# Peptides against a protein of PDB entry 4KTY, part 161

Target 1, 266 residues: chain A of PDB entry 4KTY
Amino acid sequence: YVLNDIGVIFYGEVNDIKTRSWSYGQFEDGILDTCLYVMDRAQMDLSGRGNPIKVSRVGSAMVNAKDDEGVLVGSWDNIYAYGVPPSAWTGSVDILLEYRSSENPVRYGQCWVFAGVFNTFLRCLGIPARIVTNYFSAHDNDANLQMDIFLEEDGNVNSKLTKDSVWNYHCWNEAWMTRPDLPVGFGGWQAVDSTPQENSDGMYRCGPASVQAIKHGHVCFQFDAPFVFAEVNSDLIYITAKKDGTHVVENVDATHIGKLIVTKQI

## One batch from the design tools (peptide; made by RFdiffusion4, then SolubleMPNN)

Design b2_p23_5_s2 (from b2_p23_5, 7 letters changed)
Fold by OpenDDE base, seed 2:
Structure b2_p23_5_s2 (fold): chain B 266 residues (1-266), chain A 23 residues (1-23)
Amino acid sequence: as target 1 above (266 residues)
Amino acid sequence: SDYEVLGSNSDFSEEARKRAYAL
């Protein structure tokens, strides 16, 4: 399946799973060259380009435009006047070739677009990769492994106070590699994410985080394991913000996040 | 297209969760 240049990305709701086709085009003319160009733009030294750990981490940074004028500009406000709406993309090829020719970030992407382009990048460079979709995916923005949801006294979410968010779905990538930098048993699939969500040691990037480490709660294992863990298993903490300024924990839900993680079946 | 389930919330053991939250 890794050699397929056409894939399927799952999205929608957990109870109404939808699919979209995505053309990775890793073998199309100019695509490999563009991937090499991406690494050049990242100023990645030659010695690291053969290391899938470094490559995937650099890729997670460079597929998004933040910090380094990488490939894609994200937009979630339904305003796409200066580019292509995320939903209009059907594959990675046009995006990557535009980036290569213009040498400027391409507008616009959302999670599946980032994941699609990142998947192409990884595959082009010989790293087995797949796209995964997590339903009820948490975005922990304060690194406490919990989603702090502030409620008004009437039970409605206080959007002003609530900084954490839950996506109905989120897509990222898993890349297959050995992890000699980790204890034995934590190689294999590694979560990597190019959707700009949080700063990781100075750049908007994520991973590689060992899937096995995440599953077993070893969030101390590099890279960004706490964030990925939170995406798939953080607790929801419902906090009522009282009029007097006090906060009261009303409920804790440990079952909401990460309802389903899926990928294309082989 | 058919999907493969890679995991879910319920796959996480209490031990794993405790380990994660211990940091």
Scores: peptide ipSAE 0.678, ipTM 0.961, DockQ to the pose 0.841
Fold by OpenDDE base, seed 4:
Structure b2_p23_5_s2 (fold): chain B 266 residues (1-266), chain A 23 residues (1-23)
Amino acid sequence: as target 1 above (266 residues)
Amino acid sequence: SDYEVLGSNSDFSEEARKRAYAL
């Protein structure tokens, strides 16, 4: 069980790894109460609150504000006039307490902020959790496990032809739990992600996805395994968009995505 | 702070990849 209330989040570039301190504050006054409040806002049945699968999935949804007026509003446009810039946060406590007090989503977060708050949430509820950083993290928007990169005939990238994107880094969480809903061997670390990226059966949420399942390509195992697999191992498909509307696959790179996945060393 | 490597692209076997892409 991870009991540290102060952590380190890795970010930056794969060849220039940077660190950010983050105070989880899972033992601070009002934080557990806020986590319970989050589950109340999610209208989570009491019976489900003892199930880490359900809790982590609900947390994944509720730490982001989408769909359910959850904790954090994401912003990536460098316009933070109506809140706090993501980089200004140093821990989960202020965010969670603000949420509890205002009962409105807190502005603003990006992946490490989501991951930080989610880590607090999980730990508060007795779920061992850690933050994971994936360098060259793919965002598969069309659920095909590949990252489509479209090139004009002149070789320039045409970003308008796909919603797929690659983050230089992305942070999410791994939560430790048994998975009785999966075959034996797929318990342990489960990927969960509260950064709103894709809709998962009606909500912006992700996981729990068995890390073991992902590693072995069992993407049919709930939840959101295809998306998580794509984040860490999708192929880059370089496609030339011809003027006549035809597409030609120029190259496939299976080595680029998920170049490095790291967490704080124990 | 030091990091622990949890994995990388190269950790995925071709069999795993084939399984995944067979979805």
Scores: peptide ipSAE 0.670, ipTM 0.959, DockQ to the pose 0.837
Fold by OpenDDE base, seed 1:
Structure b2_p23_5_s2 (fold): chain B 266 residues (1-266), chain A 23 residues (1-23)
Amino acid sequence: as target 1 above (266 residues)
Amino acid sequence: SDYEVLGSNSDFSEEARKRAYAL
């Protein structure tokens, strides 16, 4: 994983899976220096820079521009007048070198761009990493492991009553590391996500969350395991909002979220 | 390109789900 400098990112719909080429370029000139610069900007202690748990968590925060003037500004509004459209990027190198040169956040990214740059960051620092794509990926905004879908009395969806949302697809990273801070068996692949979605203890970051822990429902362990669990296995709760202000649960769908999680085959 | 399936919704056991929601 560390030695691969070209990758494929999966996106689109679960029934129409698409591929995007991405050049990680972790061995190109200036890229390692830029990764070190990112950690410097984060004011990361030298003692922590050898710890993949700390490094991946810092990277999760710093690859996005929120909170700390990190690498990438996200945009999903189809207005990219002050930068590069997310779809125009073909790899991590130009983004990272621009960040290093300008010392300002680079515009713009979406999930696969964040994942691509984060993958380069992890690999540069010797952490085995891969990009994963989750189809029907939930964004739990209220930390209840449920996707609240509000319906009008006529059955139409009212998107104004919740901030919960479901992506047709979402990309994040898995990083390989031991987890001495967790019970035995929860090392290995850890979910980390640099796409700014939710605040985690004061910053927009996510992970590392043990994939094994999540698969077995152990969401009590650091970091952000409940959020990642919700991304891949939250229930859809269909709620009718009555005119009198009462809420009635109409249906629960436990099969919709996390329909398929894929990565590039080695 | 070929993909590797890492998981799906149906991979989660009822026990795992109950454990998660018990938090």
Scores: peptide ipSAE 0.674, ipTM 0.960, DockQ to the pose 0.860
Fold by OpenDDE base, seed 5:
Structure b2_p23_5_s2 (fold): chain B 266 residues (1-266), chain A 23 residues (1-23)
Amino acid sequence: as target 1 above (266 residues)
Amino acid sequence: SDYEVLGSNSDFSEEARKRAYAL
């Protein structure tokens, strides 16, 4: 999880799993220096740089460009005229070196690109890390652990009222570390995500969230455990918005989200 | 490439879910 500089990222549909190769290149020239530069840009003190909790949290913020002129600009609108389409990237090295050279955010990324670059960042700094793919990944935007899906009377989704969304897949990272800030037993793999999805205490970042805590519903444990829990196990609440303004809960689906979470087999 | 399954929806117990939703 530290030494391997080539990986595979899973994507696509749950019933049609696809693979994408990704070169992490954590040992290539200039990459370590770039990772240090990223932490410098984050104004991270030297003492914090030895703490994987702080490093991974800072990394989750800095790999995306939001808030802090971090590494990657996300784009999901299929308009990539001012940069490189996310699908054109094959690894982290070009992205990181461009960032270091230009000192400006690199365009463009989507979840697997963010995860790829973040994986390089973590591994480069000696933090064991892997990329995980969650199929039917929820994006809870109001922190209620529910995917509120509003329906028209005809049964179609009301996109105007529906703010929550479900990705067919989403990629993020798990980083291995002890969690002395948590009760015993909640170290190990920690979910961290650099794809800008929600604001976490002032900036777009996510984690580290204890995988064990999430699995057991301890969403009160820092950081961002409720959000990550929602990504993998939120309920879909189907609500019919009547023309008269009334709302009726039509159905609750507890089985849709997080149907499959995978990583590259070692 | 082969993948390792880390989890699925059904892995979450009702107790865990109840704990989470009690937030």
Scores: peptide ipSAE 0.676, ipTM 0.961, DockQ to the pose 0.871

Design b2_p23_5_s3 (from b2_p23_5, 8 letters changed)
Fold by OpenDDE base, seed 4:
Structure b2_p23_5_s3 (fold): chain B 266 residues (1-266), chain A 23 residues (1-23)
Amino acid sequence: as target 1 above (266 residues)
Amino acid sequence: SDYEVLGSRSDFTEEARRKAYEE
């Protein structure tokens, strides 16, 4: 399945799973060249370009425009006035070729667009990759492995205090590689994410995080394991912010996040 | 298209979760 140039991305709701076709086009003319160009723009040393760990991490940074004028500008404001709405994209080719031609970030992407382009990037460079969709995906923005939901005394969410958020779905990538930088057994699928969500050591990037490490709670294993763990396994902590400034934990929901993680079946 | 279930949070053991929160 990792050799297919056409894929399916799952989205929607966990109880109403939808599919979107995506053309990766990793074999199309100019695409490999563009991927190399991306690494050039990242000022990636040639010596590192053969290392899937470095490549995937650079890719996670460069597929998004933040920090480094990478490929895609994310937008979730439903305006998209100065580019292409994320839903209008059908594949990676047009995006990558536009980036190469214009040498400017392409507008606009959301998670599946980022994942699609990133998948192309990885596959072009010989890294087996797939897109995964996590339903009820947490965005932990303070790296505490939990989703802190602050409530007013009346039970309504205090949006000012609540910084963490939950996506109904989120797409990212898994890349297959060995991890000599980790203990034995933590190679294989690595979570990588190019959707700009959190700063990771100075850049909006994510991964590679060992899926096995995450599964077994080894969140100290590089890279960004705590964030990925939180995406799929954080608890919702409902906290009432009292008028006197006191915070009281009202409830903990350990079932909401990460209800289903799927990928295209082989 | 058919999907492959890679997992869910329910796949995590309590020990794994505990480890994560303690690290």
Scores: peptide ipSAE 0.521, ipTM 0.934, DockQ to the pose 0.874
Fold by OpenDDE base, seed 5:
Structure b2_p23_5_s3 (fold): chain B 266 residues (1-266), chain A 23 residues (1-23)
Amino acid sequence: as target 1 above (266 residues)
Amino acid sequence: SDYEVLGSRSDFTEEARRKAYEE
C-alpha cells in the first residue's frame, strides 16, 4: 500500500463497474518535496507531521482548494474552462508538480482525481493508503444520517427543499494507522476524503474516521463519523410538501445507499 | 482488473444502526 505507484480506480454504475488506471508516482522526483510543501502551506506544526492522524486530516483539507488554496479545484459543471477536464488526468504527478510550480490550485478535479492525489500524498509520507469506491453514495448535508428527499405533490423532487444528494458512485481513501485517541480496537483502516463535500469544524475536510467505528455505529468517534456513516448506510426518506405547508413522510427506502464498496484487489 | 468487496449497507447490523442514531 506504500510501494505501489500504479493503481486502479473503480467507478461507473454498480451494475456496470468501470476501471480507470491511475499513476500515483509517490517516488517520482519532486513529489515528496511537493507533499512537504503542501504541509507548509497548511502551516502544519513540525510536531504534528509525524502523526498520521494529523497528517491525514490536514491532507484531507489541503488536497482540495477550498479554504486554504489547496491542491485541486473541484468542478462538476462539464465546462472546465481555464484548466484540465477531470477525465484528462492519468495520475497524480502532473497535478502535484503543477501545484508546486505555480503555487496555485490546479484545475480541475472530481472524486477520483481527489482520491488519486490524496493517495499519493499519503503514500509519499509513508502512510499505507488505498482508494475505495462506494456505489450509491449519500451526501448528508444536515448530519441527521438520512437522505431527506422532498417531493412536490405531483411526485417530482423539490430541488429547493432537497439539500441532500446521492452520487452514483463516490471515491475516497482509507489510510492505515493506529488511533491512540480512540478506544482499543478502532485503529486500522480510517476513512479520509479530500473531495470537498461538507464543512468539518471550519473547513472542507473529512476524517480520519475509523472504519471499525463506522461498522459498529460509533458515530461519536472523531472525525466526521456521522458523515461517513451516512455515505454508506443512510435511508432515503421521501417527504411530500403539502400545499398547506405540512410535510408528510411518504416512503422510506433502506436499500438504495451503499450497495457496494470496493477497492483494488491485492 | 479485479476488485475486492469491502462491504455494503447490508453488512451493518440493526444494533449498529440503532447505536448510530442514538449517539
Scores: peptide ipSAE 0.543, ipTM 0.940, DockQ to the pose 0.877
Fold by OpenDDE base, seed 1:
Structure b2_p23_5_s3 (fold): chain B 266 residues (1-266), chain A 23 residues (1-23)
Amino acid sequence: as target 1 above (266 residues)
Amino acid sequence: SDYEVLGSRSDFTEEARRKAYEE
């Protein structure tokens, strides 16, 4: 989880799982220095740099460019004229070195690129980390632990009434650490995500969220446990928007989200 | 490459889900 500099990222569809090779390159020249530079850009106090909780949270914010001119600019519109298409990247090294050299965000990334770079960042700083892929991953933007799908009276989806969405797959990271800030038993793997999805206390960041806490429904445990819980366990709530402005729940699908969560086998 | 299954939604207990929605 720290020493391997080449990895595999799973993507595609749940019934057609695909693999992508990714070079983390945590031992390459300049990469550790770049990770330290990232923390410098975040204005992270030296006293916090030895705390994996703080480091992983800062990393989740800084690997994306939002808020703080971090490492990667996300793009999902299939227009990449001002940078490199996300699919063209094969590893973290070129991205991190470009960021260090230019001192400007690198274009462009999507979830596996964010996860790849974040994995390098974590491993460089001595935090055991792995990439996780969730198939049918929900994006709950209203913090209600459910995926709201609004329908017109004719049954067609009204995409204007909600910003909730479902990814066919989404990649994030798990980082291994103790959690002295949580009750006993909730250390170990912590979900962290650098793909900019939701604002968390003023920044686009996510985690660390205790995997054990989430599995047992302790979504009140910091950080961002409700969001991560929703990614893997939200119900699809089909709501009909009536002409009179009222909303009626038509159906609930409790089987769609979080069909499979995988990582590279060791 | 082979993958390791870390879990799925079906692994969650009803009690865990209930707790999540009540918190």
Scores: peptide ipSAE 0.512, ipTM 0.931, DockQ to the pose 0.883
Fold by OpenDDE base, seed 2:
Structure b2_p23_5_s3 (fold): chain B 266 residues (1-266), chain A 23 residues (1-23)
Amino acid sequence: as target 1 above (266 residues)
Amino acid sequence: SDYEVLGSRSDFTEEARRKAYEE
């Protein structure tokens, strides 16, 4: 499946799974050159370009436009007048070629667009990669491995206090590589994510995080393992914010996050 | 299209969770 230039991305709801066709186009003219250009824009040294750990980490940063004028501008506000709506994209080729020609970030992307382009990038550079979809995916923004949901006294969510969020689904990538920087057994699939969600040591990037490390709770293993762990395994903590400023934990939901993680079957 | 289930939260052991929170 990693050699296919056309793929399927899963999205929608966990009980109503939908599919979206995506053309990766890693073999199309100009695409490899564009991927090399992306690494050039990242000012990545030549010695690092042969290291899938470095390449995937740089890619996770550069596929999004934040910090470094990377490939895609994310937008989730349903206002896409100055570009292409995320849902209108059908593959990576047009996005990457536009980026190469304009040398400016392309508008707009959401998670599946980021994942699609990132998948092309990885595959072009010889890194086996796939897109994975997590249903009920958490976004932990304070690195405490839980979703803090603040409630008003009437039981409604306090959106001002609640900074953490849950996606009905989220797509990211897994890249296959050895991890000599980790203990034996933690190579293989590595989670990497180019959707700009959280700052990682100064840049909006994520991974590579060892899937095996995550599964076994080794969140100290670089990179960004706590964030990825939280995406699939955080509890929802419902906290009532009292008018007097006190906080009371009302409930804990340990079943909401990470209901299903899927990828295209071979 | 057919999908492959890679996992879910239920695949995590309590020991793994404990380890994660301790790190």
Scores: peptide ipSAE 0.546, ipTM 0.940, DockQ to the pose 0.873

Design b2_p23_5_s4 (from b2_p23_5, 6 letters changed)
Fold by OpenDDE base, seed 4:
Structure b2_p23_5_s4 (fold): chain B 266 residues (1-266), chain A 23 residues (1-23)
Amino acid sequence: as target 1 above (266 residues)
Amino acid sequence: SDYEVLGSNSDFTEEARAKARAL
């Protein structure tokens, strides 16, 4: 269990890795109380608050504002007039304290902000957690473990034909826990993600997904393993959309997604 | 800061890949 209150988040491009400092502040005044407040807002049963599986899943939902008036509102449109630009945040403390004070979602976050706040949340509650960065991270919207890239006849990308997208990087969290709900060997690091990307059984949340399960292709293991697997290993399918409405697969790239997954070296 | 590599695309075996895609 790493008790670092200051971390480093990796971002940028795979060939130009950048670092951003982040203050988790899990020991700062009011932060633990805020984390408890978050669970209260989630109406989490007291009996579940000692279960890292439930806590991490609730956290993944509550750190984002969707569905439940959680902590952070995501924004990726470069319009941050009604809040703080994601890049302006330097740590979790201000965000969490603002949430606690205002009792309203805080604007705005992107993946590293979500990951930062979520990391604080997990650590506050005694769950070992780290931020991981995946370069060329796929967002599979249709749960087929493929990233469909549609090309016009001229070879240009037609972004209108798919909602699938590839992030140059994406940050999420890994939380350390046992998984008695899974077969032996699938405890340890669990991928959890509070960035609102996909609906998971009615809420924008993700995980915990066993890293070991994902590595071995056990995408049937709860929670959200297919989505996380897709983030790190989906195939890029280049499809030419013909004028007659037919689709032709031009190429498949099985090596692009999940090019590099990194975390802060201990 | 230095990073630790946790994994990459190439770490996945064909078996794992096939297993995942079979569902």
Scores: peptide ipSAE 0.675, ipTM 0.959, DockQ to the pose 0.833
Fold by OpenDDE base, seed 1:
Structure b2_p23_5_s4 (fold): chain B 266 residues (1-266), chain A 23 residues (1-23)
Amino acid sequence: as target 1 above (266 residues)
Amino acid sequence: SDYEVLGSNSDFTEEARAKARAL
């Protein structure tokens, strides 16, 4: 989880799992320096740089360009005229070195690119980390732990009535650390996500959220546990929006979200 | 490449689900 230089990222559909190689390059020249530079750009106090909780949270914020001119600009609109298409990247090294050289956000990334770069960042700083892929990953925008799917009276989906969305897959990271800020038993793997999805206390960041806490429904444990829980266990709520403006719940699917969570086998 | 399954929807207990939704 620290020494591996090349990894595999899982993507695609739950019934058609695909793989892509990713070179983390945490030992390549200039990469450690760049990771330190990232923390400098974040204006992170030196006293906090030895705390994996703080480091992973800062990394979550800084690997994306939002708020703080961080490393990567996300794009999902298939328009990449002013940079590199996300699919063209094969590893973290070129991205991080470009960021260090230009001192400007690098274009463009999607979830696996964010996860790849973030994995390099964590490993480079001595934090055991892995990339995790969640199939049927929910993006809850209103923090209600449910995915609201609005249906027209004819039964067709109206995607304009909600900002909630379900990804066929989403990649994030798990980082290994103790959590002295949490009750005993909630250390170990912590979910952290650098893909900009939701604002967390003023910045686009996510985690560290205790995987054990999530598994047991302890969403009150910092950080961003409700959001991560929703990603892996949100209910799909099918709501018919009637012409009179009333909403009627037609169906609830509690089994769809978080269908499969995988990582590279050791 | 082979993958390791870390979890799935069905791994969540009703108790865990209830705790989360009681927030």
Scores: peptide ipSAE 0.674, ipTM 0.958, DockQ to the pose 0.855
Fold by OpenDDE base, seed 3:
Structure b2_p23_5_s4 (fold): chain B 266 residues (1-266), chain A 23 residues (1-23)
Amino acid sequence: as target 1 above (266 residues)
Amino acid sequence: SDYEVLGSNSDFTEEARAKARAL
């Protein structure tokens, strides 16, 4: 989880799992320096740089460009005229070195690119890390731990009313650390996500959230446990928005989200 | 490449689900 500089990222559909090779390159020339530079740009105190909780949280913020001129600009519009299409990246090294050289955010990334770069960042700094893929990943936009899918009377999704979304897959990272700030038993793997999805206490960041806490429903444990829980276990609430303005719940699907969570087998 | 299953929706107990939703 620290020494391997080449990995595999899973993506695609739950019933048609695909693999993408990714070169992390945490030992390549200039990469450690770039990771330190990232923490410098975040104005992270030296005393905090030895704390994997703080480092992973800062990393989750800085790997995306939002708020702080971090590493990667996300784009999902299939318009990549002013940079590199997300699918063209094959590893973290070129991205990180470009960031270090230009001192400007690199265009463009999507979830696996964010996860790849973040994995390099964590491993480079000695934090055991892996990339995790969640199939049918919920993006809760209103922080209610459920996916509100609004339907027109004809059964089509009302995109104007529906703020929540479900990704066919989403990639994030798990970082291994102790959690002295949590009760005993909630150390180990922590979910961290650098893909800019939701604001967390003023910045687009996510985690570290204890995987054990999530599995047992302890969403009160910092950081961002409700959001991560929603990603893997939200109920889909199908609501018909009637012309008279009333809302009627037509169906609830408690089994759709988080259908499969996978990582590279060791 | 082979994948390792870390979890799924069905791994969550009703107790865990209820606990999360109660907060």
Scores: peptide ipSAE 0.679, ipTM 0.958, DockQ to the pose 0.854
Fold by OpenDDE base, seed 5:
Structure b2_p23_5_s4 (fold): chain B 266 residues (1-266), chain A 23 residues (1-23)
Amino acid sequence: as target 1 above (266 residues)
Amino acid sequence: SDYEVLGSNSDFTEEARAKARAL
């Protein structure tokens, strides 16, 4: 994982899986220096830079521009006039070198771009990392492990009332590390996500969340385990908002979210 | 390129689901 500088990212639909090549370039000139620069911008103390838990958490915050003028500005509005469209990027090197040179956030990224750059960051710093794709990925905004989908009486989604959203796919990273801060058995792969989705204790960041903890429902384990669990296993709650102001739960779908989680086969 | 399946919705046990939702 650490030594491979070229990868494949899966995207598209669960029934029509697509692939995108991505050059990580963790060994290219200037990339390590840029990763160090990123940690400098984060004002990360030197003692923490050898701790993969701290590094991955800082990385999840700094790869996105929110809060701290980190690496990438996300954009999902199909207006990319002041930068590069997310789909135009082919790897991490140009993004990281631009960030280092300009000392300003680079425009623009979406989930696979964030994941690609974050993967480079982790691998560059010697943390085994991979990109994972979750099909039907939930974004829980109210921390209840449910996708509260509000419907009009005609059956259409009420977008004003519905705060939660489901991505057809979402990419994030898994980083390999020990977790001495957790009970025995919850080391190994840790979910980390640099795509800005939710505020986590003051910053847009996510993880590291133990994959084993998530699989077994231990959402009390730091960091951001409830959010990650929701991404892969939240229930869809369909609620009809009546004109009289009453809400009625019409259906619960426990099978829709996290339909398939994949990574590049080694 | 071939992919490796890391998991799916159906992999979660009812116990795990219940534990998580008890938060």
Scores: peptide ipSAE 0.672, ipTM 0.958, DockQ to the pose 0.850

